# Ledger of designs, part 73: peptides against a protein of PDB entry 5KEZ

Target 1, 320 residues: chain A of PDB entry 5KEZ
Amino acid sequence: NVAIYNPFRPWWERYQPVSYKLCTRSGNEDEFRNMVTRCNNVGVRIYVDAVINHMCGNAVSAGTSSTCGSYFNPGSRDFPAVPYSGWDFNDGKCKTGSGDIENYNDATQVRDCRLTGLLDLALEKDYVRSKIAEYMNHLIDIGVAGFRLDASKHMWPGDIKAILDKLHNLNSNWFPAGSKPFIYQEVIDLGGEPIKSSDYFGNGRVTEFKYGAKLGTVIRKWNGEKMSYLKNWGEGWGFVPSDRALVFVDNHDNQRGHGAGGASILTFWDARLYKMAVGFMLAHPYGFTRVMSSYRWPRQFQNGNDVNDWVGPPNNNGVI

## One batch from the design tools (peptide; aimed at target 1 T116)

Design b2_p27_2_s4 (made by RFdiffusion4, then SolubleMPNN; from b2_p27_2, 15 letters changed)
Fold by OpenDDE base, seed 3:
Structure b2_p27_2_s4 (fold): chain B 320 residues (1-320), chain A 27 residues (1-27)
Amino acid sequence: as target 1 above (320 residues)
Amino acid sequence: SYADIMKKRMDKHLEKVKEMNEKFFNS
């Protein structure tokens, strides 16, 4: 991915890929392989956050400022380490003036235009699908158990399906023969937009962002909400079917105030209420649960926004 | 500057989140 130094190595640089090389601030491919092996040997499975909707931001400076030193040029859509070129992006398909998504009520914009400047891959192309599948299959062969698909609402479900259909079975050294990768898709569906979580049920589980948002309001006792109202928690609250839901109290985005759910989201900053919410989630049978492990950073609020929401994990001069 | 570019991108992301939250809590 892009190595960003202003601000110094923010967490979100990881979501701006320039190659599919397993070479980042966390380590190289050999170290990753070693970690996966050691984890699998003790029954801990690894799920990779796969960024496959896009490459880096269109305004990032060209050069070799990347975690593995690969050259890239966003301006010319040149990513030779893949390789991708101008033929592999949706620039000509997106019809907005900015090239970015401007109207989230237009499903075609949401899928075909750039998410906040991120160069949007043409996932309709078999070439692009194959490059992504090769990346994911390499990870599967190393021994990962599955994937979080980042920014899934910005990809056509059929394109995702086409990629998933190219995937290998899991590594038989640790998984039963014929096992398929576990897939969960990040889809932010809080209602009011044309793209629905149900559009993605055929590909795997989806994130249920209503879960953390509503649980936060209940635990905080906002708007007259009571714990007793959780009697029909899950589908009874309008959530997706339990067997399609990936649930969580918070994630890395809404810890920083820019994830779905707003101020209702509970985080480790509100330790007592957060423990209550996480405890409830783990005790309740609805959905597949995900527990967050994060870190503290020097929050500094200006006009209600944390100006240090970019701060990445504890590191040694950029190396984790 | 490079920092300004990244700031603008993050601001846009934040605006989208605010929009989603507004729709959710008003529905």
Scores: peptide ipSAE 0.026, ipTM 0.515, DockQ to the pose 0.670
OpenDDE base, seeds 1, 2, 4, 5: peptide ipSAE 0.025, 0.019, 0.024, 0.020; ipTM 0.515, 0.417, 0.557, 0.535; seed 2 fails the geometry check

Design b2_p27_3 (made by RFdiffusion4)
Amino acid sequence: AADVANLNAMRAYYQARADATAAAAAA
Pose (drawn by RFdiffusion4):
Structure b2_p27_3 (pose): chain A 320 residues (1-320), chain P 27 residues (1-27)
Amino acid sequence: as target 1 above (320 residues)
Amino acid sequence: AADVANLNAMRAYYQARADATXXXXXX
């Protein structure tokens, strides 16, 4: 991923890929393989956050400011370490004047245009699908059990299916024969938009962002909500079917207060209420549960938004 | 309507941050 130095090494630089080499601030390929093997050998599975909708920002300076030293040039669309060229991006397919996503009532541009200027991969091309599949198969053979598909709302459900069609079964040393990767797709669907999370049920589960937003408001006793109203918690509140939901109280993004749910999202900063919300979630049968494990940062709210929400993991001069 | 407003405010925030980061890198 791009090594971003202003601001200093933000957590979200990891969502701007430069290549598919397994080489990050978290470690190299040897350390990654070692982790996956050790965890599988004690029965704990690894799920990978797959950033496949885009490469890095179009305005990022060319050079080797990358976590493995790989060269890249966003202006010329050259990512030779993969390799990707200008033919591999949606510049000619997007219809907005800016080339970015401008209107979320237009399902097409949400898919074909740049998300906040991030170079949008042409996922309809077999070559691009193959390069992504090669990356995910490398991970599957190492032994990962599934994937979080980042920014799934900005990918066509069919393109996702075409990529998944190319995946190996899970490593037969640890998983039964014919096992398939666990897929959960990150789609923020609070209603009122043309894209529905149900559009993605053919590919795997989806993140249910309504879950934590509603639970936070309820536990905080905001907007007239009471815990007694949780008697019919689940699809009764308009959530996706339980067998398609990946649920959580907060995630790494919206724990910073700017996300789906804003200030209602309970986090470790609100420890007493947070424990109650996690407890309710873990006790209730709805969904497959994910628990957040975080790091502290110097929060500094100005106008209800944290100007330090970009701060990366604890580090000494960028070393985690 | 309120949920859509919340998502719009989030997206505006992302865009502003991305522009500010690009400008600061260029400087």

Design b2_p27_3_s1 (made by RFdiffusion4, then SolubleMPNN; from b2_p27_3, 18 letters changed)
Fold by OpenDDE base, seed 3:
Structure b2_p27_3_s1 (fold): chain B 320 residues (1-320), chain A 27 residues (1-27)
Amino acid sequence: as target 1 above (320 residues)
Amino acid sequence: SSEVEGLKKYFDLLKQRAKEVAAAQAA
C-alpha cells in the first residue's frame, strides 16, 4: 500500500493499495506465511481484510513511496506491480462532476464512482476479477480461512460473486477437502438508502451496522431505551437474518466517529459500558461475533472531531 | 499535499458513515 508520511503512517494507509504483494508495515510474505502456519497448527484461523474495490487515492503522488517499494502513478492509473492501467478503472463510467460519490441515494454512483477519491476498479472486467482472484487465491493457498471484503457496498454483488467463483478451496493441510473460504462483506446499511444488505446475501455474510449503533443507544439509555427491550434482539429489531450477520460493537472506523454522529458507538474509551455491550453480544445467540482489539492514541478534539483519529497502532518508525 | 488530501477524504468517509447512523437513529 501507499506509505503516507503526513500524517505519519496513519492506519488508513493500509486501505490504499498499490499492489497485491504481501509486504507491508506488518511484515513480508515469508513472515506472513510463517504466522499463518503457526496459527493454523493450533486451531487459530486467519481472515484477511481484502481491499479489492479500489486502489490508492487519485491525488497521491506518483513514485515508489509504498510498503513494498512498488512504483505507482495514480494520475495515470498506472499500477505496474499488478499490473493495472487506465483501462481497469471506472473513470469513464462515473458521471459525477468530481468523479467521486456525491449522492448515496444513487446506487450507480455508490458503485461506479470513487469512494472518497479512491481509484475505483472496473470489477466488471474479467481481467480485473482475475487479478483479484489471483491475489486472494495466493492467500488461500498460504492457508488463510477467509476474507473480509472491504467496501463491499461499493461493488456490484455480481462482480463480487464472479471473483468468489474463481477462488480455490481452502488448503487441505489444515481444512477438510472441499472447504470454502469464509466470506463476510462490509456493507453499511442502516436503512434509507437504495443499496441493501440483502443484495449481498448470496456472496456470504454481511456486516450488521445496526447492531452496534442500536446497542450503544440501549446501553447508554438514550431516547428512553431500556435493557429489557433487548428481549427480541436480532431479527426482532429489524436486523438481517442471523445466518447472514456478522456483528460487532465497534470497528476501526466507527470507533473514531465520536462527534460526527457516531456517538452511540461504544468503544474501549468507555470501558464499563463497552464491557457490558461486548459481554451481551457474546452471550446473545445472534450472528457471527467479532471482538475488536484496539489501542489508545492521544485524542485531541476540535469542534467535536478528534484530529488524531488517523493514529495507527504502536509502531517502531512505522513498522508494527 | 497528497497525504493531507487523503486524510481529508478519509474524514469525508467518516462523516458520511456518521450521517447514516444519525439518520437511522432518528427514524
Scores: peptide ipSAE 0.018, ipTM 0.424, DockQ to the pose 0.040
OpenDDE base, seeds 1, 2, 4, 5: peptide ipSAE 0.014, 0.018, 0.015, 0.018; ipTM 0.416, 0.445, 0.425, 0.486

Design b2_p27_3_s2 (made by RFdiffusion4, then SolubleMPNN; from b2_p27_3, 13 letters changed)
Fold by OpenDDE base, seed 4:
Structure b2_p27_3_s2 (fold): chain B 320 residues (1-320), chain A 27 residues (1-27)
Amino acid sequence: as target 1 above (320 residues)
Amino acid sequence: AEEVAQMKAYFERLKARARATAAAQAA
């Protein structure tokens, strides 16, 4: 991915890829392979956060300022380490004046335009699908168990399906023959928009963002909410079917909002309430559960927003 | 309805701001 130095190596630089090389602040491919092997040997499975909707920001300077030193040029849409060129992006497909998503009530914009300037890949093209599948298959062959698909809301479900159909079975050294990768898709569906979580059920599980938001409201006792109201927790609260849900109390994005996390979201900053929420989540049968492991950073609030929400994990001069 | 709208706006704002910072600094 792009190496950003202003601010100094933010966490979100990881979501601006310039290649599919397994070479980042966390280590190289050999180190990753070693970790996957050691984890699999003791029954711990690895799921990769796969950024396949886009490449880096359109305004990032061209050059070799990347975690693996690969050259890239956002201005010309040139990513030779893949390789991608101008033919592999949705620049001509997006109809907005800015080239960015301007209206989230327009499903076509949400999927064909740039997410906050991030160069949007033309996933309708078999070439692009194949390059992504090659990346994911390399990981599968190393021994990963599945994937989180980043920014799935911004990809057409059919394009995702086409990529998934190209994937290998899991590595038979650790998994039963014929095993398929576990897929969960990041889709922010809180209602009021045309894109729905149900659009993606055919590809795998979907993140249920209503879960953490509503649970936080209840545990905080906002608006007269009571724990007893959780009797019909899950589908009874309007959440997606349990067998399609990936649930969580917080994630890396929503823990960086207003105050302790923004709105009703509970985070480690409110330790007592957070433990209650996580404990409840793990005890309740609804959905597939995900527990967050995070870190402290020097928060600095201006107008209700943490201006240091970019701060990445503890590191040694940028190396994690 | 209002609560849902507020939560949606918050999540979109947070995600947008985080990922757009690199572009803003580079420009």
Scores: peptide ipSAE 0.042, ipTM 0.672, DockQ to the pose 0.369
OpenDDE base, seeds 1, 2, 3, 5: peptide ipSAE 0.038, 0.047, 0.031, 0.033; ipTM 0.665, 0.676, 0.645, 0.654; seeds 2, 3 fail the geometry check

Design b2_p27_3_s3 (made by RFdiffusion4, then SolubleMPNN; from b2_p27_3, 15 letters changed)
Fold by OpenDDE base, seed 1:
Structure b2_p27_3_s3 (fold): chain B 320 residues (1-320), chain A 27 residues (1-27)
Amino acid sequence: as target 1 above (320 residues)
Amino acid sequence: SAEVEGLKKYFELLKARAAAVAAAQAA
């Protein structure tokens, strides 16, 4: 991915890919392979956060400022490490003046235009689908159990399905023969937009963002909410079907929330309440559960906003 | 609810901030 130095190596640089090389600040391919093997050997499965909707930002300077040193040129849509070229992006398909998503109530814009400047891949093209599938299949062959598909809301469900249809079965060294990769899709559906979580049920599970938000209000006893109201927790609260839901108390995004922008979300910063929420989540049968493993950073609030919400995870590879 | 709407707005803000920072560094 792109190496960002101002601010110094933020967490979100990881979501600006320039290649599909397994070479980031989290480690190299050998280290990753070693981890996957060791984890699988003790029954811990790995699910990769796969960024396949886009490449890096259109405004990023061309060069080799990337975690694996690969050359890239956003201006010319040149990503030779893949390779991608100008033919592999939705520049001509997006009809907005900026080339970015301007109206989230327009499903076509949401899927065909750039997410805040991130170069939008033409996932309708078989070539692009195949390159992504090759990346994912490499991971499957290493031994991962499945994927989180980042920014799924911004991809057509049919394009996702086409990619998934190209995937190998899981590695038979650790999984039963014929096993399919576990897929869950990041779709932020809080209502009010044309794109719905149900659009993606055919591809796999979907993130249920209402879960953490609502659980937070209950645990915090906001608005008179009581634990007893959780008796019909799940579908009874308007959540997606349990067999399509991936649930979590917090994630890296809403963990950095502030004020009205997600104040209900419980995080490790509120240890007691957070443990209650996580404990409840793990005990309750609704959905497929995901537990957050995060880190502390030097929070600094100014006007209700943490100016250090960019801080990435602790790292001892400062030059990578 | 107001909280859900707030969270939705925050996600958009976070994405916008990330893009702005990237653009600033590229300049």
Scores: peptide ipSAE 0.031, ipTM 0.620, DockQ to the pose 0.475
OpenDDE base, seeds 2, 3, 4, 5: peptide ipSAE 0.025, 0.027, 0.031, 0.028; ipTM 0.556, 0.562, 0.632, 0.619

Design b2_p27_3_s4 (made by RFdiffusion4, then SolubleMPNN; from b2_p27_3, 16 letters changed)
Fold by OpenDDE base, seed 1:
Structure b2_p27_3_s4 (fold): chain B 320 residues (1-320), chain A 27 residues (1-27)
Amino acid sequence: as target 1 above (320 residues)
Amino acid sequence: MEEVAGMKKYFELLKARAKAVAAAQAA
């Protein structure tokens, strides 16, 4: 991915890929392979956060400022380490003046335009699908058990399906023969927009963001909410079907929420209430559960915003 | 400069998500 130095190596640089090489601040490919093997040998399965909707930001300078030293040129859409070229992006398909998503009530913009300036891949092209599948298959062959598909809301469900149809079965060294990768898709559907979580049910599970938002309100006893109201928790609260839901109390994004919005989300900063929420989630049968493992950073609030919400995980000096 | 611009974009994304959560809470 792109190496960002201002601010110094933020967490979000990991979501700006310039290649599909497995060398980041988290380690190189050999180290990753070693980890996967060791984890599988003791019954711990690995799921990869796969960033396949886009490459890096359109405004990033061309060069070799990347974790693996690969050259890239966002201006010309040149990513030779893949390789991608200008033919592999949705620049001509997006009809907004900026090239970015401007209206989330327009499903076409949401899927064909750039998410906050991130170069949007033309996933309708078989070439692009194949390059992504090759990346994911390499991970499958290493021994991963599945994937979180980042920014799935911004990809056409049919394009995702086309990629998934190219995937290998899981590695038979650790998984039963014929096993398929576990897929869950990040789709932010809180209602009110044309894109629905149900659009993606055919590809795998979907993140249920209503879960953490509503549970936070209940645990905090906001708006007159009571724990007794949770007796029909799940589908009874308008959530997606349990067998399609991946549920969580918080994630890395909404953990960094601010202002009036996001205040209901419980995090490790609210330790007592957070433990209550996580305990409830693990005890309740609804959905497939995910527990957050995060880190502390020096929060600094200015005008209601944490100006240090960019701070990445601890890393040794001099590491890529 | 491009790095700072990138940061701003991600902040906007976070704000958008936070706003969406607030809207859902109010519903």
Scores: peptide ipSAE 0.036, ipTM 0.596, DockQ to the pose 0.040
OpenDDE base, seeds 2, 3, 4, 5: peptide ipSAE 0.029, 0.031, 0.032, 0.026; ipTM 0.583, 0.599, 0.579, 0.564

Design b2_p27_4 (made by RFdiffusion4)
Pose (drawn by RFdiffusion4):
Order: structure tokens, then sequence, then C-alpha cells
Structure b2_p27_4 (pose): chain A 320 residues (1-320), chain P 27 residues (1-27)
């Protein structure tokens, strides 16, 4: 991923890929393989956050400011370490004047245009789907059990299916024969938009962002909500079917207060209420549960938004 | 730098987008 130095090494630089080499601030390929093997050998599975909608920001300076020193040039669309060229991006397919996503009532541009200027991969091309599948198969054979598909709302459901069609079964040393990767797609669907999370049920589960937003408001006793109203918690509140939901109280993104749910999202900062919300979630049968494990940062709210929400993991001069 | 300005603008866009999404959802 791009090594971003202003601001200093933000957590979200990891969502701007430069290549598919397994080489990050978290470690190299040997350390990654070692982790996956050790965890599988004690029965704990690894799920990978797959960033496949885009490469890095179009305005990032060319050079080797990358976590493995790989060269890249966003202005010329050259990512030779993969390799990707300008033919591999949606510049000619997007119809907005800016080339970015401008209107979320237009389902097409949400898919074909650049998400906040991030170079949008042409996922309809077999070559691009093959390069992504090669990356995910490398991970599957190492032994990962599934994937979180980042920014799934900005990918066509069919393109995702075409990529998944190319995946190996899970490593037969640890998983039964014919096992398939666990897929959960990150789609923020609070209603009122043309894209529905149900459009993605063919590919795997989806993140149910309504879950934590509603639970936070209820536990905080905001907007007239009471815990007694949780008697019909689940699809009775308009959530996706339980067998398609990945649920959580907060995630790494919206724990910073700017996300789906804003200030209602309970986090470790609100420890007393947070424990209650996690407890309710873990006790209730709805969904497959994910628990957040975080790091502290110097929060500094100005106008209800944290100007330090970009701060990366604890580090000494960028070393985690 | 130009690149830093890009990220400032992107961050602002993200905040505006979530504000709009949450407002629509509350409505």
Amino acid sequence: as target 1 above (320 residues)
Amino acid sequence: SAEAAYYDAAAAAVRARYAELNARFAA
C-alpha cells in the first residue's frame, strides 16, 4: 500500500493498494504465512480484508513511497508490480465530469467512477479479475478461511461473482474438501439508496450496518428508544436475514464517529455502555458476530468530528 | 503539498457523505 507521510502514516493508507505483494507495516510474506499456519494449527481462522475495488488515489505522487518499495505512478496509471496499466482502470467508462463519484442516486457511477479519487479498477476485464483472483488464491493456499470484500457497494455484484468463480477451494490440510471461502461484503445500506445489500446475497454475507447504529441509539436511550423495544430484534427491525448478516457494535471505521451511525455508535471510549451492547449482541442469536479490538489515539473533536481520526496504530517513527 | 491537499479534500468528502447518508436514514 501507499506509504502516506502527510498525515503521518494514517490507518487508511492501507486502503490504497500499490501491489499485491504481501508486504506491509504488519509484516512480510514469511510472517504472514507463519501467522496463518500457526493460527490454523490451533483452530483459529484468518479472514483477509481484500481491497479490490481500487488501487491508490489518483493524486498520489509517483515514486517508491510504498510499503515494499515498489514503484508506482498514479497519474500515468502504471502499477508495474502487479502489473496494471491505464487499460486496467475505468477512466473511459465513468461518465461524470470530474471522474469521481458525484451522485449516490446513480447506481452506475457509484460502480464505474472513482471513490474519492481512488483509481477504479476495470473489474469487467478478465485480465483484472485474474490478477485479483491470483492474489486471493495465493492467500487461500496459504490457508486463509475467507475475505472481507472492502467497498463492495462500489463493485457490480456480477463482477464480484466473476472474481469469486476463479477462486480455489480452501486448503485441504485444514478444511474439508470442497470448502469455499467465507465471503462477507462491506455494503453500508441504511435504506434510501438504489443499491440494496440484498443485491449481494448471491456472493456471500453482507455487513449489517443498521445493527450497531440501532443498538447504539437504543442503549444510549436516544431518539425515544428503549431496551424493551429489542424484544423483536433482528429482521423485525428491517435487517437482512440472519443467515446473511455479519454483525458488530462498531467497526474500525465508524468507531471514529464519522461513519454509519455517527455519534450513536458505541465504542471502547464508552466502556460501560459498550460492554452492555456487545453483551446483548453476543447473547442474541441474530447474525454472525464480529468483535472489535482497537488501539487508542488522541481523539480531538471539533464540531462533532475528530480531527485525529486518521491517526494510525501505535508506532515509533512509523514502525508499529 | 498538492498531495496533502488531495487527502484533506478526500477526508472532507467522506465526512460530507456520511452526514448525508445518516440524515437520509434518520428521515

Design b2_p27_4_s1 (made by RFdiffusion4, then SolubleMPNN; from b2_p27_4, 16 letters changed)
Fold by OpenDDE base, seed 2:
Structure b2_p27_4_s1 (fold): chain B 320 residues (1-320), chain A 27 residues (1-27)
Amino acid sequence: as target 1 above (320 residues)
Amino acid sequence: SAEAKALEEARKKIIERYKALNEKAAA
């Protein structure tokens, strides 16, 4: 991915890929293989956060300032390490004046235009699908158990399916023969927009962002909410079917005040209430649960916003 | 409703985050 030095190596640089090389601030491919093997050998499975909707931002300077030194040129859509060229992006397909998503109520823009400058891959093309599948299959062959698909809302469900249909079975050294990768898709559906979580049920599980938002409201006792109202927690609250839901109290985005759910979201900053929420989530039989493991950073609020929301995990001069 | 407004504000913040990703990377 792009190496960002201003601010110094933020967490979000990981979501601006320039290649599919397993070479980042977390380590190289050999180190990754070693970790996957060690984890699998003790029954811990690895799920990769796969960024396949886009490459880096269109405004990033061309060069070799990347975690593995690969050259890239956003201006010409040149990513030779893949390789991608201008033919592999939706620039000509997007009909907005800016080339970015301008109307989130237009599903076509949400999927065919750039997510705020991030170069949007033409996932309708078999070549692009194959390059992504090759990347994911490499990970599968290493021994990962599945994937989180980043920014799934910005991809056509059919294109995702086409990629998933190209995937190998899981590595038989650790998984039963014929096992398929576990897929969950990041889709932010809080209602009011044309794209729905249900559009993606056919590809795997989806994130249920209403879960953390509503649970936070209840535990905080906002608007007269009571714990007793949680008797029909799950589908009874309008959430997606349990077998399609991946649930969580917080994630990296809303932990920083950016995410779906607003101020109701509980985080480790509110330790007592957070423990209650996580405890309830783990005890209640709804959805596939995800527990957040995070870190403290020096928060500095200006006009209600944390200006240090970019701070990544503890590191040694950028190396984690 | 107040809740609906809060959800809309959350959506806007998400959008702002992604905008910031591109802008900060270019700086």
Scores: peptide ipSAE 0.027, ipTM 0.647, DockQ to the pose 0.042
OpenDDE base, seeds 1, 3, 4, 5: peptide ipSAE 0.025, 0.022, 0.024, 0.023; ipTM 0.625, 0.576, 0.550, 0.608

Design b2_p27_4_s2 (made by RFdiffusion4, then SolubleMPNN; from b2_p27_4, 14 letters changed)
Fold by OpenDDE base, seed 1:
Structure b2_p27_4_s2 (fold): chain B 320 residues (1-320), chain A 27 residues (1-27)
Amino acid sequence: as target 1 above (320 residues)
Amino acid sequence: SAEAAALAAARQRVIDYNKALNAKAAA
């Protein structure tokens, strides 16, 4: 991914890919392979946060300032480490003046235009699908168990399906023969927009962002909410079907700056309430549960915003 | 750098969007 130095190596640089090389501040490919093997050998499975909707921001300067030293040129849409060129992006499909998503009520913009400047891959092209599949298959062959598909809301469900259809079975050294990768898709659907979580049910599970948002209000006892109201928690609250839901109290995004779920989101900063929420989530049968493992950073609030929300996890390999 | 600042701003825009979306849904 792109190496960002101001602020110094923020967490979100990891979502600015310039290649599919397994070479980041988290480690190199050999280290990753070693970890996956060790984990699998003791029954701990690994899924990868796969960033396949886009490459890095369009405004990033060309060069080799990346975690694995690969050259890239956002201006010309040149990513030779893949390789991608100008033919592999949706610049011609997006009809907005800026090239970015401007209206989230326009599903076509949401999927064909750039998410806040991130170069949008033309996932309708078989070439692009194949390059992504090769990346994911490499991970599958290493021994990962599945994927979180980042920014799935911004990809056409059919394009995702086409990629998934190219995936190998899981590595038979650790998984039963014929096993398929576990897939869940990040889709922020809090209602009010044309794109729905149900659009993606055919590809795998979907994040249910209403879960953390609503649970937060209940645990916080906002607006007279009571625990007794949770008697029909899940589908009864308008959430997606349990067998399609991946649920969580918080994630890395809404842990910072009041993301999806707003101020209702509980985090480790509110330790007591957070433990209550996580405990409830783990006890309740609705959805596939995910527990957050985060880290503390030195928060500095200015005008209601944490100016240090960029701070990444502790790292002793900041040279790369 | 200017480009790094732009990227940071872009991330903030995503956060702000999600906040706004939540507010809309709650209304």
Scores: peptide ipSAE 0.026, ipTM 0.641, DockQ to the pose 0.799
OpenDDE base, seeds 2, 3, 4, 5: peptide ipSAE 0.023, 0.026, 0.021, 0.025; ipTM 0.585, 0.599, 0.571, 0.574; seed 4 fails the geometry check

Design b2_p27_4_s3 (made by RFdiffusion4, then SolubleMPNN; from b2_p27_4, 13 letters changed)
Fold by OpenDDE base, seed 5:
Structure b2_p27_4_s3 (fold): chain B 320 residues (1-320), chain A 27 residues (1-27)
Amino acid sequence: as target 1 above (320 residues)
Amino acid sequence: SSEAAALAKAREKVIARYKALNAKAAA
């Protein structure tokens, strides 16, 4: 991915890929293989956060400022380490003036235009699908158990399916023969927008963001909410079917969120309430649970916003 | 603002900050 130095190595640089090389601040491919092997050998499975909707930001300068030193040129859409070229992006398909998503009520913009400047891949092209599948299959061959698909809301479900249909079975060294990768898709659906989580049920599980938002409201006792109202927690609260839901109290994004939904999210900063929420989540049978492992950073609020929300995990001069 | 909009904006704000900083450095 792009190496960002201003601010100094923010967490979100990880979501600006320039290649599919397994070479980042966390280590190289050999180290990753070693980790996956050691984990699998003791029954711990690895699920990769796969960024396949886009490459890096449109405004990033060309060069070799990346975690593995790969050259890239956002201006010309040149990513030779893949390789991608101008033919592999949705620049001509997006019809907004800026090239970015301008209206989230327009499903075509949400999927065909750039997410806040991130170069949007043309996932309708078989070539692009194949390159992504090759990346994911490489990870499968290493021994990962499945994937979180980042920014799934911004991809057409059919394009995702086409990629998934190209995936190999899991590595038989650790998984039963014929096992398929576990897929869960990041889809932010809190209602009010045309794109729905149900659009993605055919590809795998989806993130249920209503879970953390509503649970936070209840535990915080906002709007007269009571714990007793949780007696029909799950589908009774309008959440997706349990067998399609991946649930969580917080994630890396909404841990830094703002607004009504963001403010309700419980995090480790509110330790007591957070423990209550996580305890409830683990005790309740609804959905597939994910527990957050985060870190403390020096928060500095200005005008209600944390100016240090970019701070990444503990590191040694940029190396994790 | 809706909760959905808040979460979407949170992600955009992080990236927008990067763009703003880069633009400032180039100017």
Scores: peptide ipSAE 0.030, ipTM 0.671, DockQ to the pose 0.042
OpenDDE base, seeds 1, 2, 3, 4: peptide ipSAE 0.027, 0.025, 0.024, 0.024; ipTM 0.577, 0.560, 0.585, 0.636; seed 3 fails the geometry check

